# Peptides against a protein of PDB entry 2AKA: the designs that were tried, part 45

Target 1, 299 residues: chain A of PDB entry 2AKA
Amino acid sequence: MEDLIPLVNRLQDAFSAIGQNADLDLPQIAVVGGQSAGKSSVLENFVGRDFLPRGSGIVTRRPLVLQLVNSTTEYAEFLHCKGKKFTDFEEVRLEIEAETDRVTGTNKGISPVPINLRVYSPHVLNLTLVDLPGMTKVPVGDQPPDIEFQIRDMLMQFVTKENCLILAVSPANSDLANSDALKIAKEVDPQGQRTIGVITKLDLMDEGTDARDVLENKLLPLRRGYIGVVNRSQKDIDGKKDITAALAAERKFFLSHPSYRHLADRMGTPYLQKVLNQQLTNHIRDTLPGLRNKLQSQL

## One batch from the design tools (peptide; aimed at target 1 L7 L11 R292 Q296)

Design b2_p20_8_s2 (made by RFdiffusion4, then SolubleMPNN; from b2_p20_8, 11 letters changed)
Fold by OpenDDE base, seed 1:
Formats: sequence, C-alpha cells, structure tokens
Structure b2_p20_8_s2 (fold): chain B 299 residues (1-299), chain A 20 residues (1-20)
Amino acid sequence: as target 1 above (299 residues)
Amino acid sequence: SLQEILAEMEAFIKELEAQQ
C-alpha cells in the first residue's frame, strides 16, 4: 500500500503549480498559534535541523507547506526551484527568507501564497504541515495597522475548511483559557473534532504550577487530545544545542516531573510526530473518496 | 498530471474497498 501522505503531497504540488489552491478542500494539518508560542521550534524538532526564519514579531509571513518524507538521504527541495537539492539547512532558511521578501516586499507584509518545501530525512516520519503566520494584536515596524485582521483572514482561509485538521500550539506559561490558538480553533471547530492541542513551554511554568489538567484533557476537552512538548530554550538555540540532545532532555523532563511522569509515554516531540503521522494518514483515508468525486466533477 | 494523480487515487480507493 503506497503511503497516503505522499499521494496527497503530489496533489498539493499540482494544485500549487496551477494557482488553484483555494478551490479544493485537501486533507491537511494547519498549524496555528500566537507569536512566540513555539510553532517553529516544534517543526524544527521534527526535522532535527535549524531551518526556519527567526526573529522578533511576525516570523512566518507566508503559509509554509512543509512536506516531511522519510528517506535514506537528507536534503530539501522547494516547489518554486525544482531540481535544486539543498543539503545545508542554513541555505534552506535563507531561501525561505528570500522567497518571502520577493512576494511580500520590504515592509514585512504578509501574503496568502504558500511556500512549498519538501524535506527528505531518515529522522522523520511522513508528515505534511501548513505553518501559518503567528497571530498578533500589535503591528511591529512598518507592518500595516490592520495586520491582525490580515493574519486572521489568512488563517480562516485554511482552518474553516472541513478537511483541515488544526494543530493548536499554546504556551503553558500563559493563561491557556486566553490561548489565541485554542480560541480560533473553537470558533471554527466548536465540537473539538478537528483540533489537536500542543502545549509548549512546560519547563517555563511557575514553580508549584503544572498543566496536568490540560494534558489529561480535563480542562478544555479535545477529541484528539493534547500533547506536551519541551522545546530548546533561546539560550540553547543561540548556543547551537543539538536537537537530538534536546529531545533526550525533553524525555528526561517528563519522566522526572511528578505531575507528568504518568503521561511521559504520551508526551514529547517524537510521540507528537507519530500521532500526527497516524492522524493525517487516517484523515486522508477517510476523505479520499470524497476528494476523488470532487476532482472528477471538475475535470 | 492531475489525471495521473486521479488514477492513483482511484487505484488506492479500489484497493481499500477490496480489503473490506
């Protein structure tokens, strides 16, 4: 049986090439979260490489379709520059920045036109994610005053689709009841059928507090539940701490924490990657007959 | 082509239906 995720990747690339991305409700996972919620760190931890733009404010300014493909070799390819293989992930970061600036201009504006990036790696499971701009309330620099609404409108183009799963990324060191990710998810998925919760920054919670009730799916129940992760600190990122070492530290964190020890086998980045692979595969299987019928009616 | 991808989808759906 051919992997279902690669099949949908070929569809996604074909639709991106003809500019008709908006008309088909493709089975996909959209990643949503506030600025600095830890979205980019979660995605980089899947690959085991630093390759996403970094900075203050809105870092992701175009949708990034990230297609992870398990392979014996490690390299990246962009749909906009077919045939060029990137083996240096710093060059991948620079290409994302350059391609973003080419379309959005110098004013740090946003564009709804996706960047399509495929990463081949022996360290990944097959997984496709659409990273979306971080939600913000405050324009920074030369951003337009309505940037909050522009981002919201862009997110709504993805998350309102019935076949879109939502990866809602929320930091534990902030009030989860006020999570921008969980708010937008609840607006478009009021029954919590399409939403997967990711809780970041569990290591940065105040002493004597924990997110056990959230992780046990007791506070804000989602059908697909919550997965806690521990990302590298900014100090670890600046110090170029190896992601493999950070994943070992994450495992140790959950195993040693009194509130999370009993959940440790269902927490962390490797478990999240496995769950997302399974959820996406099953979701594609369920939606594929309907997608075929829609495609046949349009041809 | 979109037609080739559609053919792959149809083949996969038939395989799933045959396993039921």
Scores: peptide ipSAE 0.186, ipTM 0.805, DockQ to the pose 0.092
OpenDDE base, seeds 2, 3, 4, 5: peptide ipSAE 0.151, 0.078, 0.159, 0.134; ipTM 0.791, 0.747, 0.791, 0.788

Design b2_p20_8_s3 (made by RFdiffusion4, then SolubleMPNN; from b2_p20_8, 8 letters changed)
Fold by OpenDDE base, seed 1:
Structure b2_p20_8_s3 (fold): chain B 299 residues (1-299), chain A 20 residues (1-20)
Amino acid sequence: as target 1 above (299 residues)
Amino acid sequence: SLEDILQEMEEFIEELEKQQ
């Protein structure tokens, strides 16, 4: 049986090349979260490489279609640079920054035009995610005064689509009831049918507090539930701490924490990858017949 | 081509329908 995720990746690339992305409801997972919620760190932990832009404020300024493909080799390819294989993931980061700046200019504005990046790796499951700009309330630097609304409008172009699953990334060390990710998800998915919750920064919670009730799906129930993860600290990132070592530390965190030990087999980055692969595969299977019919009617 | 991808989709759907 052909792998469903690679099939949809070929569709996504074909539609991106012809500029028809706006009218197609492709089965996909959109990643949403506030600035500094840990979205980019989750994606980098999937790949096991540092390859996303870093900085304060808005890091992701264009949608990034990240296509992870299990392979015996490790390299990256951009749709805008066909035939160029990147084996240095620092060069991947630089290409994302350069391609972002080419379209948005120097004012740190945003653009709805996606960057399509495919990563081949022996360390990934087949998975496609659309990383979206982080929600912000305050313009930074030379950003337009309406940047909050521009980001919101961009997110709405993805998350309002019926075939879009929503990966809502929220930090545990902030008020989850006020999570920008969960708010936007609830606005477009009021029944919680399309939303997967990710809780980051569990290691940064105040002593004597925990997110057990959220992770057990008791506080803000989602049909697809919540998965807790522990990302590298900024100190660990700056110190170039190996992601493999960070994943081992994450496993140790859940196993040793009194509030999370019983959930440990359903937590962490490896489990999140598996769940997302399964959810996306099943979602493609369910939506593909309807997608075929729509495509045939447009041709 | 887009046509080739559509053909692959059709073949896959037919396989799914046979397994049901």
Scores: peptide ipSAE 0.159, ipTM 0.779, DockQ to the pose 0.092
OpenDDE base, seeds 2, 3, 4, 5: peptide ipSAE 0.119, 0.127, 0.130, 0.129; ipTM 0.747, 0.753, 0.760, 0.759

Design b2_p20_8_s4 (made by RFdiffusion4, then SolubleMPNN; from b2_p20_8, 10 letters changed)
Fold by OpenDDE base, seed 2:
Structure b2_p20_8_s4 (fold): chain B 299 residues (1-299), chain A 20 residues (1-20)
Amino acid sequence: as target 1 above (299 residues)
Amino acid sequence: SLEEEIEELERFIEELKKKQ
């Protein structure tokens, strides 16, 4: 059973190598959310390394297929530069930026062509996520005025697929009823069968408010539920606060908070990683029957 | 069986690699 995620990784790599990326209904998890919702921080917390591009506006401009593989060694590999092992995660960040710019140019445009990144680490569970560009309404730099719709169309290529699970990332310090992530998830998954909710920025909520009803799955019910996380602050990121220390602080936050203490064992980044590994493994198993025939018909 | 489905997918992956 532990080998099912690696099996799908080999499928993803094989299809990417033949130029068949966007139109395949592979069992996978797409990550969706507004700009600054905390998607990149969640992914970096899984790896325990700073390796994703940072900045204002649209940072993720191509789909990033992030394949996490449990291993005794720690290194990264890109599909576009086979045989090169990256052990410095700053070089991983620079390669993502360079490969993005190679395709999109300097105008901060977007491209639907994925970057495939595999990370081997003793600190990860087997897990594959497709990080998608953050939803935005405001063009930045030389972006076209319709960039909002271009991003939306790109997201729809992934999230409309029946075998795509949706990791909907929403910040708690904004109106969750107006969450871009939950809106797009509801549009393509109206019964909430394929969506997993992640609530970030719980530490930034106004005094006297909490997200308890959301986290207890009472406000906007999803079959797969919600998991709260606490990411590093921008100050912590700029100060290069260690991710291990941040994960300890996250655990302390949930245990010490009156509204979340009773949920603490079902919250936080380590629990999210475990749930996603289990959900993806089970989803792959359920999707395997007839998958070859379906994929062949799509070629 | 699950094992048979896995074997079929492994063969399919090898077929795709030959198209590269």
Scores: peptide ipSAE 0.433, ipTM 0.913, DockQ to the pose 0.666
OpenDDE base, seeds 1, 3, 4, 5: peptide ipSAE 0.159, 0.086, 0.139, 0.156; ipTM 0.782, 0.719, 0.770, 0.779; seed 5 fails the geometry check

## One batch from the design tools (peptide; aimed at target 1 N293)

Design b2_p21_1 (made by RFdiffusion4)
Pose (drawn by RFdiffusion4):
Structure b2_p21_1 (pose): chain A 299 residues (1-299), chain P 21 residues (1-21)
Amino acid sequence: as target 1 above (299 residues)
Amino acid sequence: AEAAEALTEALEAIDEMRERL
């Protein structure tokens, strides 16, 4: 039903101002990744426009509830900017930065208050994700020293909940067994039943190695599987993001790589969007029947 | 108040949706 994701989108809007309550548990996807995993590029490739803050280290300092709605037209709106339509995605980036600074005292710390961004675009399927601060060790920033723990604690508030599906993002050019995202997913989902794996930077692996065993779901098995993507950034004449060319380059990569050609139809951003739309819809279908009565008791 | 109203409307919408599942 094309209606389930929009219904939960209304619930997320309604609960955006309701502080943390460990018992409130909406069906949704949380995006979890180490700072080096490239999780922004995954989201920007869904939208086809650069729109996320840039900087060293942390990009998301407040949870970003990103609601993507397939549309013939292309614009964005923030719940906190009533009625305003954003058509220039650079301004969308600037609003994310400004609204975040408005809340965070230190210009580098984090806050649990969400920013609710809805994007209408022909480049997206109906899908909603909650992007969360990326994980890191060295608090190289400017306050606070326990920042690693503050981030982990914020992630745990989301992903310890049973209705929270985990989109664990890991770069292929690293030791995947040591992935921060997969490890934290294992701590709260030991059976791997509600974690969806994303492997980025496949085109950056060392010569003569590949990630076939993980992509085939053999090495680090997850019930919901893994999906590989690459960010082969292409710019148009004006030096801006060209998503059609970037997606074609990604398609060429999978079709031409001897280790991946037989999986190409199950790799890449378009397929990832399809999978997330499908899994999120089915998950909502599964959890909605008991939802109204459960919410009353938990509020 | 506005959040409570929006939540009430969303709960009504859930009741309607459950009939279709």

Design b2_p21_1_s1 (made by RFdiffusion4, then SolubleMPNN; from b2_p21_1, 13 letters changed)
Fold by OpenDDE base, seed 1:
Structure b2_p21_1_s1 (fold): chain B 299 residues (1-299), chain A 21 residues (1-21)
Amino acid sequence: as target 1 above (299 residues)
Amino acid sequence: SEQQKLLEETLKEIDELLKTL
């Protein structure tokens, strides 16, 4: 079973090279959420490195196919620059920014053309995610006035596919009933069969409030449930707080919190990685016979 | 075509994995 995710990675790379990504419903996990929902921080916590673009407004402007591969060595590779190994993750960030700007120009526009990034690390489980642009209602800078609709249309290209699982990232310090991530997920997955909920910013909730009912799957039930995480604060990121220390603080948060202590073994970034690895592996196994038949029909 | 070759190689890999499942 450990070889199923690497197989789909080879398929993703091959189809990206041919430009045919639109016609194949590959088993994948699309990451959706509003701007500043904490998507980038969740992905960086998986890798244990700072490597994603940061800033105000729309940070992710192209789909990022992030392929995590467990390895004894730590390095990154891009499909668009084959043979170049990146060992400095700051250079990975700069390459994402440069490759984004090359296609979108200087107007901070978006493009549906994916960036394919593979990260080898001893600290990751085999996992592939498609990070999508954050949903926004307000154009910033030189962005087109219809940027909200452009982002929505881009997300719909992924999340409408039957073999696409949806990682819906929502901040706990905002009204979850109004979550952009959960709204788009419910639109394309009304029965909640393909959606995994991630609740961020649990440490930023008002005193005397908690997200217990959401995390217990009682408020907005999803078949695949919810997982709470605690990301580094912006102050922690700016202060270069180590991700390993942040993961220890996350564990301590759940264990010490009266509302979450009983859920602590089913919360946090390490548990989320494990669940996503297992769900993706099982999803590939279940969809692989159908995918085989579709590919055969194209020959 | 390069596309057909890639599809054929992909199908072989899938078929090999399906035998192990």
Scores: peptide ipSAE 0.306, ipTM 0.883, DockQ to the pose 0.478
OpenDDE base, seeds 2, 3, 4, 5: peptide ipSAE 0.293, 0.302, 0.301, 0.287; ipTM 0.877, 0.877, 0.881, 0.876

Design b2_p21_1_s2 (made by RFdiffusion4, then SolubleMPNN; from b2_p21_1, 14 letters changed)
Fold by OpenDDE base, seed 1:
Structure b2_p21_1_s2 (fold): chain B 299 residues (1-299), chain A 21 residues (1-21)
Amino acid sequence: as target 1 above (299 residues)
Amino acid sequence: SEQQKLLEQVLKEIDELLKKL
């Protein structure tokens, strides 16, 4: 089973090189959520490094195929610059920004063409995620007035595929019934078979309120359930708070909270990473025979 | 074509994994 995710990584790289990404329903996890829902922070917490673009507005403007590989060494590689090993994750961030701007131009537009990034680390489980642009209704700067629809159309290219699992990221400090992530997931997965819920910003909820019913899968039930996480605050990020310290604080949050202590072993970033690894591995196993037949029919 | 060669290689890898499952 350990070789299934690496196989799909080789498939993703191969298809990206041929430019045929659109025609193959690869077993994958697409990450969806509103702008500032905490998607990038979840991904950075998996790696234990700051490496994703940050800012106001639409930060992710191209799909990012993030391939995490457990390794004794720590470095990153891009498919578009083969042979270059990045050990400084700030340089990884800069390369994502540069490669995004190369394709989208200066107007902060979006492109459906993926960036393929592989991260080797002793701190990760084997996991591949496709980070997608954050849903927004408000154009920022020189963005086209129809940017909301352009983002939606881009997301639909991924989430409509039957072999695509959906990681729906929603902030707890906003009305979950109005979650952009859960809305788009329900549109393409009305039975909740492909959707995994992530609830961020649990530490930012009003005093006397909690997301217990959501996390217990009682309010908006998903077959694959919900996992709560606590990301670093913007103040913590700006203060360069260590991710290891943030993960310890997250564990403490769940253990100490009256509404969440009984769920604490099924919450937090490390548990989410394990669940996603298992879900993806099982999903690849189940879809691999069908994928094989489809590929053979294209020869 | 280069595409066909890549597909053939991938199919071989898939077949090898399916034998282990």
Scores: peptide ipSAE 0.330, ipTM 0.888, DockQ to the pose 0.509
OpenDDE base, seeds 2, 3, 4, 5: peptide ipSAE 0.313, 0.314, 0.314, 0.309; ipTM 0.881, 0.882, 0.882, 0.880

Design b2_p21_1_s3 (made by RFdiffusion4, then SolubleMPNN; from b2_p21_1, 13 letters changed)
Fold by OpenDDE base, seed 1:
Structure b2_p21_1_s3 (fold): chain B 299 residues (1-299), chain A 21 residues (1-21)
Amino acid sequence: as target 1 above (299 residues)
Amino acid sequence: SEQQKLLEETLKEIDELLKKL
């Protein structure tokens, strides 16, 4: 089973190089959520590094195929610059920004053309995620007035595929019934078979309120359930708070909270990473025979 | 074509994995 995710990584790289990404329903996890829902922070917490673009507005403007690979060494590689090893994750961030701007131009537009990034680390499980642009209703700067629809159309190219699992990221400090992530997931997965819920910002909920019913899968039930996480605050990020310290604080949050202590072993970033690794591995196993037949039919 | 070679190599890898499952 350990070789299943690496196989799909090779497939993703190969099909990206040929420009045929649109015709193959590869088993994958697409990450969806509103702007500022905490998607990028979840991904950075998996790696234990700050490496994703940050800012106001639409930060992710191209799909990012993030391939995490457990390794004794720590470095990153891009498919578009093969052979260059990045050991400084700030340079990884700058390369994502540069490669995004190369395709989208200066107007902060979006492109459906993926960036393929592989991160080798001793701190990760084997996991591949496709980070997608954050859903927004408000154009920022020189963005076209129809940017909301452009983002939606881009997301639909991924989430409509039957072999695509959906990681729906929703902030707890907003009305979950109005979650953009859960809305789009329900549109393409009405039975909740492909959707995994992530609830962020649990530490930012009003005093006397909690997301217990959501996390217990009682309010908006998903077959694959919900996992709560606590990301670093913007103040913590700006203060360069270590991710290891943030993960310890997250564990402490769940253990000490009256509403979440009984769920604490099934919450937090490390548990989420483990669940996603298992879900993806199992999903690849289940879809691999069908994928084989589809590929054979294209010869 | 380069595409056909890649597909053939991919199919071989998949077949090897399917034998282990």
Scores: peptide ipSAE 0.327, ipTM 0.891, DockQ to the pose 0.474
OpenDDE base, seeds 2, 3, 4, 5: peptide ipSAE 0.316, 0.324, 0.326, 0.313; ipTM 0.886, 0.888, 0.891, 0.885

Design b2_p21_1_s4 (made by RFdiffusion4, then SolubleMPNN; from b2_p21_1, 13 letters changed)
Fold by OpenDDE base, seed 2:
Structure b2_p21_1_s4 (fold): chain B 299 residues (1-299), chain A 21 residues (1-21)
Amino acid sequence: as target 1 above (299 residues)
Amino acid sequence: SEQQELLEQVLAEIDELLKKL
């Protein structure tokens, strides 16, 4: 089973090289969430490095196919610059920004053309995620007035596919009933079969409030359930707080919180990584016979 | 084509994995 995710990575790379003319419904996890929902922080916590663009408004402007590969060495590689190994993750961030701007221009527009990034690390489980642009209602800078609909159309290209799992990222300090991530997930997965809920910003909830009913899967039930995480604050990010220290603080948060202590072994970033690896591996196994037949019909 | 050869290789890998499942 350890080779199933690397096999799908080779398929993704092959299809990216051929051009998207092969409408292959590859088994994958699409990451969806509103702007500032904490998506980028969740992905960086998996890697244990700061490597994603930061800023106000739409940060992710192209789909990012993030291929995590467990390895004895730590480095990154882009499909668009084969043979270049990145060991400085600040250079990885700069390359994402440069490659995004090369295609979208300076107007902060979006493009449906993916960036393919592979990260080798001893700190990751094998896992492939597609990070998608954050849903927004308000154009910023020179963005077109219909940017909300352009983002939605881009997301729909991924989340409507039968073999796409949906990682719906929602902040706990906002009305979860109005979560953009959960709304789009419910639109394309009304029975909640393909959706995994992630609840961020649990440490930023108002005093006397908690997300216990959501995390216990009692309020808005998903078959695959919810996992709570605590990301670094913007102050912690600006202060360059180490991600390892943040993961220890996350564990302490769940263990010490009266509403979450009983859930602590099924919460946090390390547990989320494990669940996503298992869910993706099982999903690939279940879809692989159908994928084989589809590939054979294209040869 | 190089692309077709790559797809054939991946298909062969899938077949080998399916035998182990």
Scores: peptide ipSAE 0.309, ipTM 0.879, DockQ to the pose 0.534
OpenDDE base, seeds 1, 3, 4, 5: peptide ipSAE 0.321, 0.307, 0.308, 0.302; ipTM 0.885, 0.879, 0.880, 0.878; seed 1 fails the geometry check

Design b2_p21_2 (made by RFdiffusion4)
Pose (drawn by RFdiffusion4):
Structure b2_p21_2 (pose): chain A 299 residues (1-299), chain P 21 residues (1-21)
Amino acid sequence: as target 1 above (299 residues)
Amino acid sequence: SALEEAIEETEELIEELEAAA
């Protein structure tokens, strides 16, 4: 039903101002990744526009509830900017930065108060993800020293919940067994039943190696599987993001790589969008029947 | 049918939450 994701979108809007309550548990996807995993690039490739803050280290300092709605027209709106329509995605980026600074005292710390961004676009399927601060060790920023723990604690508030599906994002040019995202997913989902794996930067692996075993779901098995993507950034005449060319380059990569050709139809951003739309819809269908009565008891 | 009923009940809950806000 094309209606389940929109229904939960209304619930997320309603609970955006309701502080943390460990018992509240909406069906949703939380995006978890180490700071080197390229998780912003995955989201920007869904949208087809650069719109996320840039900077060294942390990009998301407040949970971003990103609601993508397939549309003939292209614009964005923030729940905190009632009625305003954003058509220039650079302004969307600037609003994320401004609303975040408005809340965070230090210009580098984090806050649990979400920013609710809805994007209407022909480039997206109906899909909702909650993007969370990326994980890191060296608090190289400017306050606080325990920042690693503050981020981990915020992630745990989301992903310890049973109805929270985990989109664990890991770069292929690293030791995947040591992936921060997969490790934290294992801590709360030991059976790997509610974690969806995303492997980025496949085109950056060392010569003569590949990630076939992980992509085939053999090395680090997850029930919901792994999807690989690459960010082969292409810019148009004006120097701006060209998503059609970028997606074609990604398609050419998978079709031409001897290790991945046979999986190409199950790799790439369009397929990832399809999979997330499907899994999120089925998950909502599964959890909605008991939802209304459960919520009353938990509020 | 049961899923449609659950949707209606959730929509009513959402309206109550908006009214209380």

Design b2_p21_2_s1 (made by RFdiffusion4, then SolubleMPNN; from b2_p21_2, 8 letters changed)
Fold by OpenDDE base, seed 5:
Structure b2_p21_2_s1 (fold): chain B 299 residues (1-299), chain A 21 residues (1-21)
Amino acid sequence: as target 1 above (299 residues)
Amino acid sequence: SELEQAIQEVEALIQELEAQQ
């Protein structure tokens, strides 16, 4: 069962090398959410390393195909620089920034051309995610005035595909009815069949409020449900707080919270990672026969 | 080609899965 994700990774790499990545309906999980929704923090918590670009505004400016592979060793590899092993995750961050700037220039523009990053780690389950640019309404710096629409068009290239699962990341401390992630997911998946909800910033909700009804799948029902997570605060990130300590604090949060105690075993980053691995594996199995037929017709 | 190899690997895996059913 664990070998299906690595196989699809090889297909994804082969298709990327021939420039067909945008046209392929490969089984994958696209990560969507507004700016500052906590997408990058969720991905870094899976790896247990700080390796994604940080900053204000649009941080992810190209799709990042993040291939997590369980391994006895810890290192990263980029498809665009085959044979170079990165063991320092700060160098991984710098390479993402450099490769982004190489294609988009320094004007903070976006490109639909993916960056393919594979991370080998003993701390990960096999999982492939496509991190997409954060949805925004306000151009920053030298971004074109239509940047909102450019981002939306880029996201639509992924999330409209039948074999694409959608990881919709929404912050709990904002109005979920106005969630950019849930809005785009509902647009392309009106029956909620391909969408899994992630609720971040549960620790930043106002006193006397909670997201219990959302997490219990009662407010905005998704077939695949919702998983709550607690990421490091911006202060903790800036202070380089250890991710392992943050994961322990997340577990404590759910266990100690009166509204979430009964859900605690189905919440948090480790549970999310497990669910995504299982969902992706099952989705690959279900879609492979159809994918085979499509591939054979192209040969 | 790398693509042809990847397609062959997928075909082999699908056959394995079909045999386990």
Scores: peptide ipSAE 0.076, ipTM 0.713, DockQ to the pose 0.090
OpenDDE base, seeds 1, 2, 3, 4: peptide ipSAE 0.054, 0.062, 0.069, 0.069; ipTM 0.704, 0.706, 0.705, 0.709

Design b2_p21_2_s2 (made by RFdiffusion4, then SolubleMPNN; from b2_p21_2, 9 letters changed)
Fold by OpenDDE base, seed 5:
Structure b2_p21_2_s2 (fold): chain B 299 residues (1-299), chain A 21 residues (1-21)
Amino acid sequence: as target 1 above (299 residues)
Amino acid sequence: SSLQEAIKQVESLIKELEAQQ
């Protein structure tokens, strides 16, 4: 079952080479959320490495097709520089920044042209995610005044596709009813069939408050449910706190918390990875017959 | 054309995917 994802990755690479990425409704998971919702931290926790651009404002400015491949070796490879193996994940971060700037310029503008990054690791499950720019309401720096709409338009190119699953990342320490991720998901998936909810920052909720009702799928029900995670704090990230230690702390958080103890086996980053791998695999299986028919009709 | 070659590669990949199901 895990072998379907690598084959779809090869398909994605072939389509990217033709420039037809926009026209093909490939089975994929798009990651959506507001700025600072914790998207980058979730993705880095999957890899177990710091490799994504960091900073204030819009960090992801191009779609990042992140292809995780279980392997005996650990390295990264970009589609735009085939044959170069990156073993230093700081160099991976720098290449993402450089390749972003090459296309968007230095004005912190956005581009719909994806970056394709494959990460081979013994620590990952086979998983492909499309990291999308964080939704924002306020332009920063040299960003155009309509940047909010440009981001939304870019997101809509992905999340409106029938074969796109939506990983909606929302922080628990903000009003979930106002979550940008859940709003856009509800707009394009009103029945909640394609959306997986991720709730971050559970450790930053006010004393006496919890997200139990959300995590139990009682408040804003999604067919695919919600998974809570605890990411490293910004201080921990800046201090280069080990991700393995952070994952252990996450497990301890859920096990020790009165509101979450009973959910602890269905929470946390490792469980999220397993769920996403299984969900994507099943989704590929379900959509392949339709994809074949569509491709045959275009020949 | 480069497009036709890429389409053939895609078709081959789909057949491989179907054979694994």
Scores: peptide ipSAE 0.189, ipTM 0.787, DockQ to the pose 0.064
OpenDDE base, seeds 1, 2, 3, 4: peptide ipSAE 0.123, 0.122, 0.174, 0.104; ipTM 0.753, 0.759, 0.774, 0.740

